# Designs tried in a protein design run: peptides against a protein of PDB entry 6PSE. Part 100

Target 1, 78 residues: chain A of PDB entry 6PSE
Amino acid sequence: PSEEEEYARLVMEAQPEWLRAEVKRLSHELAETTREKIQAAEYGLAVLEEKHQLKLQFEELEVDYEAIRSEMEQLKEA

## One batch from the design tools (peptide; made by RFdiffusion4, then SolubleMPNN)

Design b2_p22_3_s3 (from b2_p22_3, 12 letters changed)
Fold by OpenDDE base, seed 3:
Structure b2_p22_3_s3 (fold): chain B 78 residues (1-78), chain C 78 residues (1-78), chain A 22 residues (1-22)
Amino acid sequence: as target 1 above (78 residues)
Amino acid sequence: as target 1 above (78 residues)
Amino acid sequence: MSLVETRRLEEERRPLIQEVLS
């Protein structure tokens, strides 16, 4: 049998005391995993905001670069 | 009583059939939350890689900008 | 924190989570 089938059988044959302990265990693991999911989401959003700020700075520099490039081109043609 | 105390009481007073159903429910939620945690982590990594590539492009543009700025300054001083 | 407290935090942060998981 698969591990899943063996676990399902264990749950079906378990006494109430074991089942209560398993509910407590799963509740704890679910809480921890949920916190980790939230933290991963918070990190992802923070990096996205940093990328957005960097993109704005890049676009500002592109404007300044094109201004100087154009001025330089005009001076070379004169 | 708090929601935690009420839930704890419910688990302590529950019949085996309810406890088995609760184990199944929590196992399902744990599996889903785990998948979502992984997806959030993968998203954060992808955005981080995009930010890194953008940073490299920004640094290349800074070098090109300083080169033209320096050349322009030399032409204005001559 | 408890599962109840964690679920409350998840609901408070739901917009952020949905943005990342979308």
Scores: peptide ipSAE 0.565, ipTM 0.888, DockQ to the pose 0.867
Fold by OpenDDE base, seed 1:
Structure b2_p22_3_s3 (fold): chain B 78 residues (1-78), chain C 78 residues (1-78), chain A 22 residues (1-22)
Amino acid sequence: as target 1 above (78 residues)
Amino acid sequence: as target 1 above (78 residues)
Amino acid sequence: MSLVETRRLEEERRPLIQEVLS
C-alpha cells in the first residue's frame, strides 16, 4: 500500500481526538506554508523591481555610449 | 466571538464525519499551497538570474564606455 | 498567526501573489 492509502486508512479509522489533533496540525502547517508563499512572492517582486531599476541604468548608459560612439566614428571618418 | 473562536468551537463540537472531511480539505489546500510556494520561489530565482545576467552586460558596457570616453577625452585635449 | 489571520493576509496580498504565480 502507498503512503497515501495508509494515511487514508488512518483518517478513516481514527478516533475524534486524533482527528481534532490532525485538523490542528494541518491548520498550523497550512498557515506556515501560506506565509512562506506570501514571502516568496514578495521577494520575487522585490527582485523584479531591482532588475527594472538596473535596466533603466543600462538603457541610460547605452544612450550615452551610442552618443560617444557616433561622435568618435564621425571624427574617424572626417 | 472571533472567527477563530467560532472555528475552534466547530472543531471541538464536530462529528467524526465532519472532522474527516476537514482533514481531507486541509490536506488538499496544504498540497496546493505548497506547490504555489515552490512556484513563487522558482519565479524569484529566475528573475534573480535575469538580473545577474543584466548586471554582467551592464558591467561590460561600462568597460567599453570608459574606453571610448577616455579615447575621446584624449583627442579633445590634444 | 492563526490560519484565519493568515488567510486574511493572503487575500490582502492576492494581487501580488497572482502577479508572481501568473
Scores: peptide ipSAE 0.560, ipTM 0.887, DockQ to the pose 0.879
Fold by OpenDDE base, seed 2:
Structure b2_p22_3_s3 (fold): chain B 78 residues (1-78), chain C 78 residues (1-78), chain A 22 residues (1-22)
Amino acid sequence: as target 1 above (78 residues)
Amino acid sequence: as target 1 above (78 residues)
Amino acid sequence: MSLVETRRLEEERRPLIQEVLS
């Protein structure tokens, strides 16, 4: 049997005391996993914001670079 | 009573049928939340990698910009 | 943090979570 089938059988045949303990265990794991999901989402958004700011800085530098490159090219062609 | 205290009392006083249903519900929510956590983590990692590549490009452009700026400054001072 | 408290926090952060998971 698969682990899932064995677990399902265990739940179906379990005594109330085991079931209460399992509810407590699952509640704890769900709380932790949910918190970790929130943290992962917050981190992802923060990195996205940082990437966006870096992109703006990069685009600004590209403009400045092209301005100087163009001026330099004009001087070399003269 | 707080929601936590009410839920705790419900679990303590619940019949086996309710407890089995609650284990099933929590197991399902845990599986979904785990999947979402992984998805959020993968998203954050992807954005982080994109940010890193952008940072490398930015630093390369800074080097090129400073080279041209320096050359231009030398030409203007001559 | 309890499951009840964590669920509350998740609902407060739902817009952020949905943005990342979309």
Scores: peptide ipSAE 0.565, ipTM 0.888, DockQ to the pose 0.852
Fold by OpenDDE base, seed 4:
Structure b2_p22_3_s3 (fold): chain B 78 residues (1-78), chain C 78 residues (1-78), chain A 22 residues (1-22)
Amino acid sequence: as target 1 above (78 residues)
Amino acid sequence: as target 1 above (78 residues)
Amino acid sequence: MSLVETRRLEEERRPLIQEVLS
């Protein structure tokens, strides 16, 4: 049998004390996993904002670079 | 009583049928939340990789910009 | 943090979570 089938059988045959302990365990794991999900989402948005700020800086530098490059090219042609 | 205390009491007083249903419910929610956590983490990693590539491009452009700026400054001093 | 507290936090952060999971 698969682990899932064995677990299902365990739940079906379990005493109330085991079931209460399992509810507690699953509640704890669910809380932890939910916090980790929230944290991952918050981190992703933080990195997205950082990427956005970096993109703005990059675009500004590109403009400045092209301005100097163009000026130098004009000086070389004169 | 707090919601936590009420839920704890419910679990303590519950019949095996309710407890088995609760284990099934929590297991399902845990599986779903785990998938969502993974998806959130993958999103964060993707954005982080994009940010890293952008940072490399930015640093390369900074080097090129400073080179041209320095060359221009030298030409102005001559 | 309890499951109840965590669920409350998740609901408070739902817009953020949905943005990332979309």
Scores: peptide ipSAE 0.564, ipTM 0.888, DockQ to the pose 0.872

Design b2_p22_3_s4 (from b2_p22_3, 11 letters changed)
Fold by OpenDDE base, seed 4:
Structure b2_p22_3_s4 (fold): chain B 78 residues (1-78), chain C 78 residues (1-78), chain A 22 residues (1-22)
Amino acid sequence: as target 1 above (78 residues)
Amino acid sequence: as target 1 above (78 residues)
Amino acid sequence: MSLVETRRLEEEKRPLIEKVLS
């Protein structure tokens, strides 16, 4: 039997005291996992914004680089 | 009473059939929330790697920019 | 990296992350 099938049998055969304890355990784990999920998502959004800002800076530098390159090319040809 | 206290009373007074259903519900929600957490973490990691690659490209362009800037400064002063 | 590639990533990843927060 799979672990899932064994767990399902355990739940079906369990006494009310075990079931109450399991509800408490699962509620706690769900609350923790939910907080961790939110934290992971917030971190992902923060990194995405940082990458976007870095891209804007990169594009600005590319423009400045091409401007200097063009000016230098003109100076070398004169 | 808080929602948490009311829920705790519900669990204490609940019949085994309700408790089994609640274990099943919480197990399902925990599994889904866990998958979502992992997915969020994977997305965050992917964006972080892309940001890192962009940062390397930016640093390379900065080096090239400073080289051309320095050369052009020398040409203008001659 | 092109502007198109960065925009594509933002358009792909942002809504997926925001869905997790909702």
Scores: peptide ipSAE 0.143, ipTM 0.795, DockQ to the pose 0.064; fails the geometry check
Fold by OpenDDE base, seed 3:
Structure b2_p22_3_s4 (fold): chain B 78 residues (1-78), chain C 78 residues (1-78), chain A 22 residues (1-22)
Amino acid sequence: as target 1 above (78 residues)
Amino acid sequence: as target 1 above (78 residues)
Amino acid sequence: MSLVETRRLEEEKRPLIEKVLS
């Protein structure tokens, strides 16, 4: 049998004391995993915001670069 | 009493049938939350890689900009 | 990667991350 089938059998045959302990364990793991999920999502959003700010800076520099390039091209053609 | 205290009391007074159902529910929610956590982490990593590539492009443009700026300054001083 | 590609990737990934927080 698979580990899942063995675990299912264990739950079916378990005494109330074991079941209460398992509910407590699973509740704790769920709370921790939920916090970790939220942290991972918040980090992803923070990186998206940083990337957006970097993109704005890149676009500003590109405008400045093209301005100087154009001025230099005009000076070379004169 | 808090919702947590009420839930704790419910678990303590619950029959085996309810406890088995609760183990099943919590196991399912834990599995789903775990998948969501992994997905959030993978998305965050992908955005971080994109930000890194954008940063490299920005740094390359800065080098090109300073080269043209310096050449333009030399032309204006001559 | 072009600026257009960066925008597409942001538009794709933002709602996926926000869904995890909802």
Scores: peptide ipSAE 0.147, ipTM 0.795, DockQ to the pose 0.063
Fold by OpenDDE base, seed 1:
Structure b2_p22_3_s4 (fold): chain B 78 residues (1-78), chain C 78 residues (1-78), chain A 22 residues (1-22)
Amino acid sequence: as target 1 above (78 residues)
Amino acid sequence: as target 1 above (78 residues)
Amino acid sequence: MSLVETRRLEEEKRPLIEKVLS
């Protein structure tokens, strides 16, 4: 039997005391996992914002670089 | 009573059939929340990697820009 | 990495992350 089938059988045959303990355990794990999910999402958003700002700075620098490069090229060709 | 206290009382007084259903519900929610957490982490990691590559490109361009700027400044001062 | 790719990621990943937060 798969672990899932064995677990399902355990739940079906379990006493109320075990079931209450399992509800408590699962509730705790769910709360922790939910917090971790939120933290991961918040971190992802922060990095997205940082990347966006960096991209804007990069695009600005690229424009400035091409301007100077073009001016330099013109001076060298003269 | 708080919702948490009411829920705790419900769990303590619940019949085995309700407890089994609650274990099933919580297991399902935990599985879904876990998948969502993993997805959020994967998204965050992907953005982080892209930000890192962009940062490297930005730093390279900044060096090249300063080199051309300095050369141009020297030419203008001559 | 192209600027187009970075923009695509921003447009694609932001809604997905926000969905997880909602």
Scores: peptide ipSAE 0.154, ipTM 0.797, DockQ to the pose 0.064
Fold by OpenDDE base, seed 2:
Formats: sequence, C-alpha cells, structure tokens
Structure b2_p22_3_s4 (fold): chain B 78 residues (1-78), chain C 78 residues (1-78), chain A 22 residues (1-22)
Amino acid sequence: as target 1 above (78 residues)
Amino acid sequence: as target 1 above (78 residues)
Amino acid sequence: MSLVETRRLEEEKRPLIEKVLS
C-alpha cells in the first residue's frame, strides 16, 4: 500500500484524541507553510525590482559607452 | 471570544466525523499551499539567476567603459 | 540580454508571484 493509502486508513480508524492531535499538527504546519509561501513571494518581488533597476542602469551605461565609442572612432578615422 | 478560541473549542468538542473531515480539509490546504510555496521559490530563484547574469554583464561593460574613457582622456590631453 | 527579453520575463513572472500573495 502507498503511504497515502495507509494514512487514509489511519484517519478512518483513528480515535477522537488522535484526530484532535492531527488537526492541531496540520493547522500548525499550514500556518508555517503559509508564512513561508508569503516570504518566498515577497523575496521574488524584491529580486524582480532589483533586476529592473539594474537593467535601467545597464541601459544608461550602454548609451554612454556607445557615445564615447562613436566619438573615439570618429577621432581615429580623421 | 477570538476566532482562534472558538475554533479551538470546536475542535475539542467535535465528533469523530467532523474531525476526519477537518483532517482531510487541512491536508488538502497544506498540499496546495506547499505547491504554491515551491512555485514562488522557483520563480524567485529564476529571477535571481537572471539578475546575477545581468550584473556580470554590467560589470564587464563598466570595465570596457572605463578603458575607453581613459584612452579618450589621454588623447585629449596630448 | 535585450530590453525586450528582460521585460517579457518580468511581465511573465510578476503576476505569478503576486498570485501567491493574493
């Protein structure tokens, strides 16, 4: 039998005391996992914003670099 | 009474049939929340890797820019 | 990496992350 089938059988045959303990356990794990999910999402959004800002800086530097390269090329061809 | 206190009382006074249904509900929500957490983490890691590659490109461009700027400055001072 | 590719990746991933927060 799979672990899922064994767990399902355990829940079906369990006494109220075990079921109450299992509800408490699952409630705790759900609360923790929910907090971790939110934290992961917030981190992902922060990294997206940082990448966006870095991209803007990179594009500004590319413009400045091409301007100097073009000026240098013109000076060398004269 | 807080919703948490009311829920705790409900669990303590609940019949086995309600408790089994609650275990099933919480197990389902935990599985879904876990999947969502993993998905958020995977997206965050992918963006982090993209940001890292962009940072490397930015640093390479900064080196090239400073080299051209220095060469241009030397040519203008001669 | 092009501006278009960067924006496309942001537009794809941002709503997926925000959905997790909703």
Scores: peptide ipSAE 0.147, ipTM 0.795, DockQ to the pose 0.064

Design b2_p22_4_s1 (from b2_p22_4, 8 letters changed)
Fold by OpenDDE base, seed 2:
Structure b2_p22_4_s1 (fold): chain B 78 residues (1-78), chain C 78 residues (1-78), chain A 22 residues (1-22)
Amino acid sequence: as target 1 above (78 residues)
Amino acid sequence: as target 1 above (78 residues)
Amino acid sequence: SLPSDEEIRAFFEAILEEERAR
């Protein structure tokens, strides 16, 4: 049997004391996992914002660069 | 009493049928939350890589821009 | 304050490594 099937059987045949302990264990793991998920989301959003700001700066620099390049090209062709 | 205290009391006084249902519920929520946490981490790593590549491109453009600016300044001063 | 990119990377990698170990 799969581990999942064995676990399911254990839960079905378990005594109340074991079930209470399992509820406590799962509640704790869920709380920790939820905290980590939230933290991961927060970090991801922060990095996205930084990337967005960097992209804006890059686009501004591209505009300035093309302006100078164009001026330089005109001067060299004259 | 806090919701946590009320929940704790419920678990302590619960019948096996309720406890088995609660184990199933918590297991499902844990599995979903774990999947979401993993997805958040995978996405976050992707964004970090994108930001890093953008930063490299930005730094290269800055070098090129300063080179053209310097050349232009020299030509104008001559 | 926000952690460094390296710290954020380490955090994400730890999540993925923990999952691989399951």
Scores: peptide ipSAE 0.629, ipTM 0.877, DockQ to the pose 0.981
Fold by OpenDDE base, seed 4:
Structure b2_p22_4_s1 (fold): chain B 78 residues (1-78), chain C 78 residues (1-78), chain A 22 residues (1-22)
Amino acid sequence: as target 1 above (78 residues)
Amino acid sequence: as target 1 above (78 residues)
Amino acid sequence: SLPSDEEIRAFFEAILEEERAR
């Protein structure tokens, strides 16, 4: 049997004391996993914002660069 | 009593059938939350990589820009 | 203050490593 099937059987045959302990364990793990999920999302959003700001700066620099490049090209053609 | 205290009391007084159902519920929620956490982490890493690539491009452009700027400045001073 | 990119990366990698260990 798969581990999942074996676990299901354990739950089915378990005494109340074990079940209560399992509820407590799962509740704790769920809480921790939820916190980690939230933190991951928060970090992801922060990085997205930083990337966005960087993109804006990059685009601004591209404009400035092309302006100078064009000026230089014109100067060399004269 | 807090919701947490009330829940704890429910678990303590619950029959095996309820407890088994609760284990199943929590297991399902944990699995879903875990998937979401993983997805958030994967997405976060992708964004970090994108930001890193953008930063490299930005730094390269800065170097190129300063080179042209300096050349232009020298040309104007001649 | 936000953690460094390296710290954030480590956090994400830790999550993924935990999954691989299952």
Scores: peptide ipSAE 0.630, ipTM 0.878, DockQ to the pose 0.977
Fold by OpenDDE base, seed 5:
Structure b2_p22_4_s1 (fold): chain B 78 residues (1-78), chain C 78 residues (1-78), chain A 22 residues (1-22)
Amino acid sequence: as target 1 above (78 residues)
Amino acid sequence: as target 1 above (78 residues)
Amino acid sequence: SLPSDEEIRAFFEAILEEERAR
């Protein structure tokens, strides 16, 4: 039997005291996992914003670089 | 009473059938939340790596830009 | 304030390691 099937059987045969304890355990794990998920999302968004700002700076520098490169090339060929 | 206190009372007074249903509900929510947490972490790591690579490219471009800028300035002043 | 990239990376890696340990 799969662990899922064994767990399902355990839940079906469990006494109320075990079930209450399991509800408490699962509620705790859910709360912790939810907090971690939210924190992960917040960090991800922050890094994404930093990357976006860096990309904008990079694109501006590329424009300036190509302008100077082109001017330099024209001066060397003249 | 807080929602938490009301929920705790509900769990204490609940019949086995309700408790089994609650275990099933919480298990499902935990599985989904865990999956979402993992996905958030994977995406976060990917964005971090992208930002790191972009930063390296930016730093390389800065070096190249300053080299051309300096050469151009020297040529204009000569 | 926002943690460093290294701290954020460690946080994400800890999440993934926890899953591997299950």
Scores: peptide ipSAE 0.628, ipTM 0.878, DockQ to the pose 0.976
Fold by OpenDDE base, seed 3:
Structure b2_p22_4_s1 (fold): chain B 78 residues (1-78), chain C 78 residues (1-78), chain A 22 residues (1-22)
Amino acid sequence: as target 1 above (78 residues)
Amino acid sequence: as target 1 above (78 residues)
Amino acid sequence: SLPSDEEIRAFFEAILEEERAR
């Protein structure tokens, strides 16, 4: 039998005291996992914002670079 | 009483059938939340890599821009 | 304050390593 099938059998045969303890354990693990998920989402959003700001700066620099490049090209062709 | 205190009382007074159902519910939610946490981490790493590549491109453009800016300044002062 | 990129990376990698160990 798989671990999942063995666990299912354990839950089916368990006494109320074990079941209450298992509810408490699972509730605790769920709360911790939820906090970690939220933290991961917050960090992901922060990095996305930094990337967005960097992209805006990059696009501004590209505009300035092309302006100077074009002016330089005109001077060389004159 | 808080929702947490009311829930704790419910667990203490619950019959085995309710407790087994609650273990099943919590196990399912834990599995889903765990998958979401993993997905958030994978996505976060991808965004970090994209930001890093963008930063390298930005730094390369800054070098090229300063080279042309300096050359243009020299031409204007000559 | 926001952690460094290296610290954020380490946080994400720790989550993925935990999954591999399951």
Scores: peptide ipSAE 0.628, ipTM 0.877, DockQ to the pose 0.979

Design b2_p22_4_s2 (from b2_p22_4, 11 letters changed)
Fold by OpenDDE base, seed 1:
Structure b2_p22_4_s2 (fold): chain B 78 residues (1-78), chain C 78 residues (1-78), chain A 22 residues (1-22)
Amino acid sequence: as target 1 above (78 residues)
Amino acid sequence: as target 1 above (78 residues)
Amino acid sequence: SLPSDAEIEAFFQAILEEEAAR
């Protein structure tokens, strides 16, 4: 049987004391995992915001660069 | 009592059938939360990489911009 | 204050490494 099937059998045959301990264990792991998930989401959003700001700056610089490039090209063609 | 204390009492007084159901519930939630955590991490890494590439492009454009600006300034001063 | 990009990257990598070790 798969590990999942074995675990399922264990749960079905378990005594109340074991089941209570398992509930406690799972609750703890869920809490920790949830905290980490939230933290990951927060970091992701922060990086996304930084990238967005950088993109705006890049686009502004690109416009300025094209303006100067165009002017330079005109001067060289004259 | 807090909700946490009430839950703890419920677990302590629960019948095996309820406990088994709770183990199943918690296991499912843990699996889902774990998946979401992993997805958040993968997404975060992708955004970090995108930001890094954008930063490199920005820095390169800055160098090019300064070069043209300097050349233009020299031409205008002559 | 927000962690550095390197610290954030390490955090994400740790999550993925933990999964790979399961």
Scores: peptide ipSAE 0.620, ipTM 0.876, DockQ to the pose 0.982
Fold by OpenDDE base, seed 4:
Structure b2_p22_4_s2 (fold): chain B 78 residues (1-78), chain C 78 residues (1-78), chain A 22 residues (1-22)
Amino acid sequence: as target 1 above (78 residues)
Amino acid sequence: as target 1 above (78 residues)
Amino acid sequence: SLPSDAEIEAFFQAILEEEAAR
């Protein structure tokens, strides 16, 4: 049997005391996991924002670079 | 009483059938939240890597830009 | 203040390592 099937059987055969303890355990793990998920999302957004700002700076520099490159090329071809 | 205290009381007074249903509910939510947490982490790492690569490209472009700028400036001052 | 990229990376890696250990 899979671990999932074995766990399901355990839950079905469990006494109320075990079930209450399991609810408590699962509630705690869910709270922690939820907190970590939210934190991960917040960090991800922050990194996205930084990447976006960097991209804008990069694009501005590309424009400036191409302007100078074009000017230089025109001077050399003259 | 806080919602947490009320929930704790509910769990303490609950019948086995309710407790088993609650274990099932919490297990499901934990599995979903865990999956979402993992996905958030994977996505976050991907964005970090993209930002890192963009930073490297930006730094390379800065070097190239300064080289052309310097060359242009030397030509204009000659 | 926002953690450094290295700290954020470590945070994400810890999540994935926890999953790999399951």
Scores: peptide ipSAE 0.621, ipTM 0.877, DockQ to the pose 0.976
Fold by OpenDDE base, seed 5:
Parts: structure tokens; C-alpha cells; sequence
Structure b2_p22_4_s2 (fold): chain B 78 residues (1-78), chain C 78 residues (1-78), chain A 22 residues (1-22)
């Protein structure tokens, strides 16, 4: 039997005391996992914002670079 | 009483059938939340890598820009 | 304040390592 099937059997045959303990355990794990998920999402969004700002700076620099490059190229051709 | 205290009381007084259902519910939510957490982490790592690559490109462009800027400045001063 | 990129990366890696260990 799979671990899932074995666990299901355990839950089915468990006494109330074990079940209450399991509810407590699962509730705790869920709370922790939820906190981590939220934190991961927040970090991800922060990095996205930083990347976006960097991209804007990059694009601005590209414009400035092309302006100077073009001017320099024109001077060399004259 | 807090929601936590009320929930604790509910669990304490619950019948085995309710407890088994609660274990099932919590297990399901934990599995889903865990999946979401993992996905968030994978996504976050991808964005970090993209930002890193963009930064490298930006720094390369800065070097090129400064080279041309300096050359142009020297020409103007002459 | 926001953690460094390295710290954020470590956080994400820890999540994935936890999964791999299951």
C-alpha cells in the first residue's frame, strides 16, 4: 500500500486523543507553511520591483549611449 | 475568547468523526499551501537570475558608455 | 529592511531543499 493509503488507515483507526494531536500538528505545520509562502511571495515581488527599476535604468542608459554613439559616428564620418 | 481558544475548545470537545474530517481538511490545505510555497520559491529564484543577468548587461553598457563619453569629452576639450 | 539578494536566494533554496528531502 502507498504511504497515503497507510496514513488513511491510521487516521481511520485512530483514537480521539491521537486525532486531536494530529489536528494540532497539522494546524501548526499549516501556519508555518503559510507564513513561509507569504514571505516567499513578498520577496519575489520585491525582486521583481528591483528588476523593473533596473530595466528602466538600463533603457535610459541605452538612449543616452545611442545619442553619444551617433554623435561620435557622425564626427568620424565628417 | 480568541478564535484560537474557541477552536481549541472545539477540537477538545469534537467527536472522532469530526476530528477525522478535520485531519483530512488540514492535510489537504497543507498540501496545497506547500505546493504554492514551492512555486513561489521557484519563481523567486528565476526572477533573481533574470535580475542578475540584467545587471551584468547594465554594467557592460556602463563601461561602453563611459568609454565613449570620455572620448567625446576629450574631443570637446581639445 | 529587505534582505540581500543572497539572503533571499538562500531562503528560496531552503524551501526547495526541504521539498527534496521529503
Amino acid sequence: as target 1 above (78 residues)
Amino acid sequence: as target 1 above (78 residues)
Amino acid sequence: SLPSDAEIEAFFQAILEEEAAR
Scores: peptide ipSAE 0.621, ipTM 0.877, DockQ to the pose 0.983
Fold by OpenDDE base, seed 3:
Structure b2_p22_4_s2 (fold): chain B 78 residues (1-78), chain C 78 residues (1-78), chain A 22 residues (1-22)
Amino acid sequence: as target 1 above (78 residues)
Amino acid sequence: as target 1 above (78 residues)
Amino acid sequence: SLPSDAEIEAFFQAILEEEAAR
């Protein structure tokens, strides 16, 4: 039998005291996992914002670079 | 009474059939939340890598820009 | 304050390592 099938059987045959304890255990694990998920999302958004700001700076520098490069190329061709 | 206190009371007074259903519900929510947490972590690592690559490109362009800017400044001062 | 990129990376890696150990 799979672990899932064995667990399902355990739940079906369990006494109320075990079931209450299992609800408490699962509630705790869910709360902790939810907190970690939220934290992961917050960090992901922060990094995404930093990447966005860096991209804007990069695009601005690229425009400035191409302007100077073009001017320099014109001077060298003269 | 807080929602948490009301829920705790419900669990204590619940019949085995309700408790089994609650175990099933919590197990499902935990599985989904765990999957979402993992997805958030995978996405976060991808964004970090993208930001790192962009930073390297930005630093390379900055070096090239300063080189041309300096050369142009020297030409204008001559 | 926001953690460093290295600390954030370690946090994400820990989540994935926990899953791999299940």
Scores: peptide ipSAE 0.619, ipTM 0.876, DockQ to the pose 0.983

